# Ledger of designs, part 226: peptides against a protein of PDB entry 5HOI

Target 1, 351 residues: chain A of PDB entry 5HOI
Amino acid sequence: FRYMPFSPAGTPFGFTDRRYLTMNEVGYVSTVKNSEQYSITVSFFDVGRFREYHFEDLFGYDLCFLNEKGTLFGQSKTGQIQYRPHDSIHSNWTKIIPLQAGERITSVAATPVRVIVGTSLGYFRSFNQFGVPFAVEKTSPIVALTAQNYRVFSVHYSQFHGLSYSLSELGTSSKRYYKRECPLPMSLPNINSDMKKDANLDYYNFNPMGIKSLFFSSYGDPCIFGSDNTLLLLSKWRSPEESKWLPILDSNMEIWKMSGGKETTDIHVWPLALAYDTLNCILVKGKHIWPEFPLPLPSEMEIRMPVFVKSKLLEENKAILNKKNEIGADTEAEEGEEDKEIQIPVSMAAE

## One batch from the design tools (peptide; made by RFdiffusion4, then SolubleMPNN)

Design b1_p22_7_s3 (from b1_p22_7, 10 letters changed)
Fold by OpenDDE base, seed 2:
Structure b1_p22_7_s3 (fold): chain B 351 residues (1-351), chain A 22 residues (1-22)
Amino acid sequence: as target 1 above (351 residues)
Amino acid sequence: DREKKIKETRELIAKLAAEEFA
């Protein structure tokens, strides 16, 4: 196992000189390799609210987090971080995070009020938006971070215990835990089953945890989207005893439903954010599970708990077709074998 | 607005599912 730098919805280079460092509901950050340098572009979905900007990256930033006020960059090996406000009124700042031998920054997060750095040795470092340090805490190895306002959702990895998560509030005086290194019920990528496609191996080498993204919902609930393409939401996190992960969307099932029951292997959901009861995502057509260039416009999927079994829907549809053929036997209309879309009942299509 | 975007997503998936990957 190797710790890799993680950014929310970041993409690998693959066979190209371009990748997305991160993307979310605000926008997307791309990097282009140019000899020994990189050109970074920060783009926004709301072009009326924000102006696209670019700069030359001499450090090779491999970590990124985008918010409504600025972009945090990090270099996993050197420990360099840079915060760039979107507004030119506010100054950029750069800092070096002290790293031990073999330590890597594994994830970074930024809100308008906090900057967080997590490492492969489990150092959790917190700063204000100006890079003033608050604290350093030692945790289990951090593999992913996201933050909203003062809240931080962290994912940890142990060779013995697998994945765990923490949910914390970074106040002015102290850190409060709502959850502290609790088991995360997310499946890791299975090398034997998933690696049948070369494209999956490239992604696994980039992101061995298979965490496509993690974010807070608009209601402030932690969300994670794994390699199984299921969106998990942490419900009732304010009540420790009642807290549970809810599978609120099986994106493969939703694609299957919306395609009329076609088994597609070349349509992929790339998660951006959860706004109310809709997953904001990029729909990807192709061999790669991640978006290429240019980035398609975001799409919205309604969240739904996966209660349906494909096999039952297929059996019901066959039974409907057989009944139609028994009634239609008196009219010699050769209705050709058109791939009759599976009529999913509107009630079932609404649940 | 929301219902329109969900409909557009459904239409896009249907379109993408009908397109053969060259």
Scores: peptide ipSAE 0.398, ipTM 0.882, DockQ to the pose 0.727
Fold by OpenDDE base, seed 1:
Structure b1_p22_7_s3 (fold): chain B 351 residues (1-351), chain A 22 residues (1-22)
Amino acid sequence: as target 1 above (351 residues)
Amino acid sequence: DREKKIKETRELIAKLAAEEFA
């Protein structure tokens, strides 16, 4: 296992000279290799609210986090971080995070009020938006971070225990835990089944945890989207005994339903954010599970608990077809390809 | 607005599912 730099919805270079460092509901950050340097562009979906900007990167930033106020960059090996406000009113700042021998920054997160750095040795470093340090805590090795306001969702990895998560609030005087290194019921990528395609191997080498993204919902609930293309939401996290992960969307199942029951292997959901009851995502057509360039427009997918089994829906549809054929023996069947939308019973969508 | 965007997503998936991968 290798600790790789993680950024939310970041893409590999693959065979190209360009990649997305991160993307979310605000926008997307791209980097292009230019010989020994990189050119970084920060782009926004709301072009009326934000102005695209670019800069030359001499450090080779491989970590990124975008929010509504600025972009945090990090270099996993050197420990350099840079915060760039989107406005010209606030100054950029740079800092070097002290790293031990072999330590890497594995993830960074930024809110308008906090900067968080997580490392492969489990150092959790917190700063204000100006790069003033608050604290250093030793945790299990951090593999992913996201943050909203004062809250931090961290994913940890142990060779013995697998994936765990923490949910914390970074106040001015203290850190509060709502969850501390609790088991994360996310499936890891299966090397033997999923790696039959070279594209999946490339992505695994880039992101061995298979965490496509993690974010907070618009309601402030931690969300994670793994290699199984299931969106998990942490519900009731304020009540330690009642807190549970909900599989609120099987994106493969939703693609299957919306395609009229076609078994497609070349349509992929790339998660950006959860806004209310809709997953904001990029729909990707191709062999690669990640978006290429240019970035398609974001799509919205309604969240729905995966209560239906494909086999049962196919059996029900066959039974309906057989009944129609028994009744229709006397009328010349114009074989209109009725794109029979799989009627999902309305009654189960309301719980 | 939401229902329109969900419909647009469904239409896009249907379109992408009808397109052969080149």
Scores: peptide ipSAE 0.397, ipTM 0.882, DockQ to the pose 0.726
Fold by OpenDDE base, seed 3:
Structure b1_p22_7_s3 (fold): chain B 351 residues (1-351), chain A 22 residues (1-22)
Amino acid sequence: as target 1 above (351 residues)
Amino acid sequence: DREKKIKETRELIAKLAAEEFA
């Protein structure tokens, strides 16, 4: 297994000279290869609130985290990190994270008040927004990080135990755990079934955990979107005994429903954020499961627990069609193979 | 606003599903 740099909703280069370093509800960060350097652009969805900016990257930043106040960049091999405020009032700062031989920065996160660095050896480093260090903790190897305000959601990997997660709060003087290296019930990418398509192999090599993104909801609940295209939400995390992962959206099932029951293999959901009861996402049409350039406009998908079985919905719709044909048998109207939109019952919103 | 955006998403998926992948 090889630890790869992870950024939320980051895309591979593929066969192109450009990729997204990260994207979320705030915006998207792109990088373009220009010979021996990179050109980075920080773009925003709210163009009235933020001004797009660009800079030349001589370090080859492969880690990124975007928030409402700035962008954190990292270089996984050298340990260099840079924070760039979106405003011109605050200065950029750069720091080198000390790395051991073979250690890599695997993920970075930034909020308006905290900067977090996670490594392949499980070093968890916390800083304030000005790069002043708070603490260094040794954990299981970190593969992904996200943060909101003072809270950090970390994903860990062990060859023996698989995926685990932690949920912590980074106060000024102390770290509080709500969850500490608990099992994460997320399926890993299946190499044998899914890798028959070259595009899936390219993505697996970029992101072997298959974590497309992780974020906090607008309510402050940890969310993760894996290779199975299921959105998991950690509910009741304030009560350790009651905490559970909820599969709040099967995006493949929702695409199937909204397409009228068509088996599509070329429509993909790329997750950005969870705002209330809607997944903010990019709908991708194509061979690649990730967005290309230019970035499509974000779409909103309603969260729904996967309570429907595809086979039952097909049987119910066949039964409805047969009843309509029994009533309509007296008119010889033409065999137009009209793609009869499967009437899917409005699933109860998860109460 | 929300219901409108959800409807727009449904319409977009239906459109994308009707488009053959070239």
Scores: peptide ipSAE 0.399, ipTM 0.882, DockQ to the pose 0.736
Fold by OpenDDE base, seed 5:
Structure b1_p22_7_s3 (fold): chain B 351 residues (1-351), chain A 22 residues (1-22)
Amino acid sequence: as target 1 above (351 residues)
Amino acid sequence: DREKKIKETRELIAKLAAEEFA
């Protein structure tokens, strides 16, 4: 096992000279290899609110986190981080994170008020938005980070215990834990089954944990999207005894339904964010499970608990078709499937 | 607005599922 740099919804180079460092609801950060350097572009979906910008990267940044106020970059091997505000009012800053021999920065996150750095040795480093350090904590090895406001969702990996997660709040004087290294019920990529396709091997080498993205919902709930293409949401995290992971979307099932029951292997959901009860995502057509260039426009997919079995849906659809053939009425069949899906009430996300 | 975007997503998936990958 090798610790790799993780960024939310980051893509590999594959056979190309370009990749996405990160993407979310705000925009996307791309890097293009240019001889011995890289050209980084920060692009936005709301072109009226933000102006696209680019710069030359001489360090080879392999970590990125984008928010509404700025972009954090990191270099996993050297420990260099750079924060670039989108607004020219605030200056860019650079810092070197001290790394031990063999230590890597594995993930970075930034909010308008906090910068977080996680490492392969489990060093959790917190800063303000100006790069002033608050604390250094030793945790289990960090493999992924995301943050919203003062809250941090961290994913940890142990060879002995597998995946765990923490949910914490970074106040001015102290770190509060809502969850501390609790088991994360996410499936890891299966090397033997999934690696039969070269494209899956390239992605596994880039991201061995199979975490396509992690984010906070618009309600402030931790979300994670794994290699199984299931969106997990941490519900009731304020109540330690009631907290649970909810599988709020099986994206493969949703693609199957929306395609009219076609078994497709070349349509993929690439997660960006969860806004209310809709997954913002990129729909990818192709051999690769990640978006290529140019980036398609974002799509919205309604979240639904995966309560249906494909075999039962196919039997019900056959029964509906047989009844329609008996009645001779071309009545629209689409309305009857929507009523059977348990919509997650907006209230289930807010607690 | 939301219902329109969800419909557009369904239409896009249906379109992509009808396209043969060359």
Scores: peptide ipSAE 0.395, ipTM 0.879, DockQ to the pose 0.637

Design b1_p22_7_s4 (from b1_p22_7, 13 letters changed)
Fold by OpenDDE base, seed 5:
Structure b1_p22_7_s4 (fold): chain B 351 residues (1-351), chain A 22 residues (1-22)
Amino acid sequence: as target 1 above (351 residues)
Amino acid sequence: SRKERIAKTRERIAELAKEEFA
């Protein structure tokens, strides 16, 4: 196992000279390799709100985090980070994170008020939006970070304990934990089953944890999307004893339903964000589970708890078809499957 | 509307499921 640089919804180069460093609901950051340098472009979905910009990257940034105010870049080996505001009012800043021998920056996150750096040795470094340091904490090895406002969701990995997570708030004077290195019930990529396809091996080498993305919902709940294509949401995180991970969407099941029950292996959901009760995502067609260039427009998928088993749905659909054939009514087949899925009530978000 | 965007996602998946990946 090797600690790799992680960015939310980042893609590998594959056989190309270009990849996405990160993407979310705000936009997408791409990098193109030009000989010994890279050209980085920061693009936005709301072209009326933000202007696309580009710059030459002489450092080979392999970490990125995009928010509504700026983009944080990092170089995993050198420890260099750069914050670039989207506006021209605020200045760019660069800092070198001191790294020990063999230590790497594994993830970075930025909000309008905080910058966070996590490392392979479990150093958690916090800064303000101007790169002024607050604290350095030693944790278990950090493999992924996301942040919203003052809150940080961190994923940790131990070879002995597997995946854990922390949820913390970075105040001005202190860090508060809501959750501290609690078990994360996410499945790791299964090397033996998934490696039969070269595309899965390339992605595994890029992202050994299989975390496609992690984000906070619009309600401020931690979300994670793993290699199993299930969206997990941390509910009731303010109540330590009541907190639980909810599987709020099986995207493979949703693709299967929406395709009319076809077993498809070439349609993939690439997660961006959770807005209310809809997953914002990219629908990917192809061998690769990640989006290629150009980036398709985002799609919205309704969250639904996976209550149904494919075999039961096929039996129910067959029974409905048989009943329709007996009644001679051709038309109303599609409406009957929608009503049986337990929607998570909006009231269960943000507790 | 949200309903229209979700419907468009269903349509897009149904289209993609008919397309052979070349």
Scores: peptide ipSAE 0.309, ipTM 0.860, DockQ to the pose 0.624
Fold by OpenDDE base, seed 1:
Structure b1_p22_7_s4 (fold): chain B 351 residues (1-351), chain A 22 residues (1-22)
Amino acid sequence: as target 1 above (351 residues)
Amino acid sequence: SRKERIAKTRERIAELAKEEFA
């Protein structure tokens, strides 16, 4: 295992010269390799609110976090970070994060009020939006970060204990923990089962934790989307004893339902954000589980607790079909290629 | 509306499920 730079919904280069550094509900950041340089483009979904911009990257930024006010870039090996406000009113700033021998920046996050840097040695560094440092804390190795306002969701990895998470609030003078290195009930990628396809191996080499994205919901709840394509939400985190992870969406199950019960292996959900009760995502068709270029328009998927078992739905639909065939035995079966769309029961469509 | 956007997502998945990936 090696620590890799993580950015929310970032994609690998694969066999191309271009990738997404990050994407979320605000937009997407792409980088193109041009010989020894990179060209970075910051694009937005709301083109009326924000103007797309690009710049030459001489450092090879491999970390990125996009918010409504600016973009944070980082270089995992050199420790360089750059914050670029979207508005020209505020200046760009650059800082070098001191790294020990073999240390890497593993994740960066930025809000309009905070910048956070996490490392492979578990250094958690906090700054204001102008790059003024607040504190350095030593934690377990950080593999992923996201932040909303003053709140930070961090994912940690230990070879002995697996994945853990912290939820903290970064005040002006102090860090408060709501959760501190608690077990994260997320499955790691299964190398033996999932790596049969070269595309999955490429993604695993890019992101060994299989965390496609992590974000805060519109209600400020931590969300994580793993390699199992299940959206987990941390419920009741303000009450430490009542806090629990809820599997609020199995995206593979939802694709299966919406495809009429077809076993598809080439349709993928790429998570962006959770707005209220809808997952904002990119629907990807292809061999790669990540979006290619150009980026498709975002789609909205309703969150639903995975209460339904595929086998039961198939049995119920088979029983309905058999009952229809028993009742319909008197009318001549015209041999029309009736597309065997599994009728999803209307009760799932009506609420 | 939200309902229309969710319906569009269902339609888009159904379309993508009919497309043969070359």
Scores: peptide ipSAE 0.313, ipTM 0.863, DockQ to the pose 0.716
Fold by OpenDDE base, seed 2:
Structure b1_p22_7_s4 (fold): chain B 351 residues (1-351), chain A 22 residues (1-22)
Amino acid sequence: as target 1 above (351 residues)
Amino acid sequence: SRKERIAKTRERIAELAKEEFA
């Protein structure tokens, strides 16, 4: 196993000179490789609220986190981080995170009030928005971070225990845990099943945990989207005994329903954010499970717990078709091999 | 509206499902 730099909804280069460092509901950060340098562009979905900007990156930033106030960049090997406000009122700042031999920054997160750095040795470093340090804590190895306001959702990995998560609040005086290194019931990528397509191997090498993204919902609930294309939400996290992960969307099932029951292998959901009861995402058409360039406009999917079995829907539709053919036997209409859209019950389509 | 954005997502998936990947 190798610790790789993780950014929310970041994409690999693949065979190209460009990739997305991160994307979410605010916008997307791209990098283009120009010889030994990189050109970084910070783009926004709300073009009326923010102006796109670019700069030359001489450090090769491989970590990124975008929020409504600025962009945090990080270099996993050197420990360099940079915060760039979107406005011209606040100054950019740069800092070097001290790394031990073989240590890597694995993830970074930033809110308007906090900056967080996680490492492959489990160092959790917290700062204010101006890069003033608060604390250093040693945890299990950190593989992913996200943050909203003062809250941090961290994912940890142990070779012995697999994936765990923490949910913490970074106050002014102390860190509070709501959850501390609890088991995370997320499936890891299966090399034997998932690597049958070369495109999946490239993504696995980029992100061996298969975490496409993690974020807080608009209600402040931790969300994670894994390689199984299921959106998990941590419910009731304020009550430790009642807290549970809810599979609130099977995106493969939703694509199948919305396509009229067609088996598609080339349509993919790329998660951005959860706003209320809608997953904001990019719909990707192609061999790669990640968006290419140019970035398509975001789409909204309604969250739904997977309560229906695909096989039963297929059987019910076959039974309806057989009944129509028994009634229609008196009219010689050679209805050709029309791609018979599966009638998804209105209750499944309209909720 | 939210309802219109969800409807557009359904339409877009249905379109993408008809497009052959070249």
Scores: peptide ipSAE 0.314, ipTM 0.864, DockQ to the pose 0.713
Fold by OpenDDE base, seed 3:
Structure b1_p22_7_s4 (fold): chain B 351 residues (1-351), chain A 22 residues (1-22)
Amino acid sequence: as target 1 above (351 residues)
Amino acid sequence: SRKERIAKTRERIAELAKEEFA
């Protein structure tokens, strides 16, 4: 296993010279490789609120986090981080994170009030928005970070215990844990079944944890979207005994339903954010599970607990077809087998 | 409305499911 740099909804280069460093509800950050240099562009979905900007990157930033006030960049190997406010009133700042031999920055996060750096050795470093350090804590190896306001959601990896998570609040004087290295019930990518497609191997090499994105909902609940394309939400996290992960969306099942029951292997959900009861996402058509260039417009998908089993829906549709055929037996129409759109009952579509 | 945006997402998935990807 190798620790790879993680950024929320970041994409690999693949066979191209360009990728997304990160994307969320605010916008998307792209990088283009030009020989030994990179050109970084910070783009926004609300073009009226923010102006797109670009700069030359001589360091090869491979970590990024975008928020409403600025963009944090990081270089996993050198330990360099840079914060760039979107507003020109505030100055950019750069800092070197001290790394041990073989240590890498694995994830970075930034809010308007906090900057967080996590490493492959489990160093958790916290700063204010101006790069003033608060604390250094030793945890299990950090593989992903996200943050909202003062809250941090961290994912950890152990070779012995697999994935765990922490939920903490970074006050002015102290760190509070709501959850500390609790088991994360997320499946890792299955090398043997999923890697039969070359595109899945490329993504696995980029992101061996299969975490497509990590974010807080609009209500401040931790969310994770794994390789199984299931959105997990941490419910009741304020009550340690009542806290549970809820599978609030099976995106493969929702694609299957919305396609009329077609087995599609080339439509993918790329998660951005959870706003109220809708997943903001990019719908991707293609061999790659990630968005290419140009970025499609975001789509909204309603969250739904996976209550329906595909086999039952197929049986119900067969029963409806058989009843139609019993009533319609007198008309010889050779309607070809291919375009039998499985009528998903309108009741599943009407909520 | 939210309902209209969700409906557009369903339409877009149905369209994408009709497109053959080479």
Scores: peptide ipSAE 0.313, ipTM 0.863, DockQ to the pose 0.707

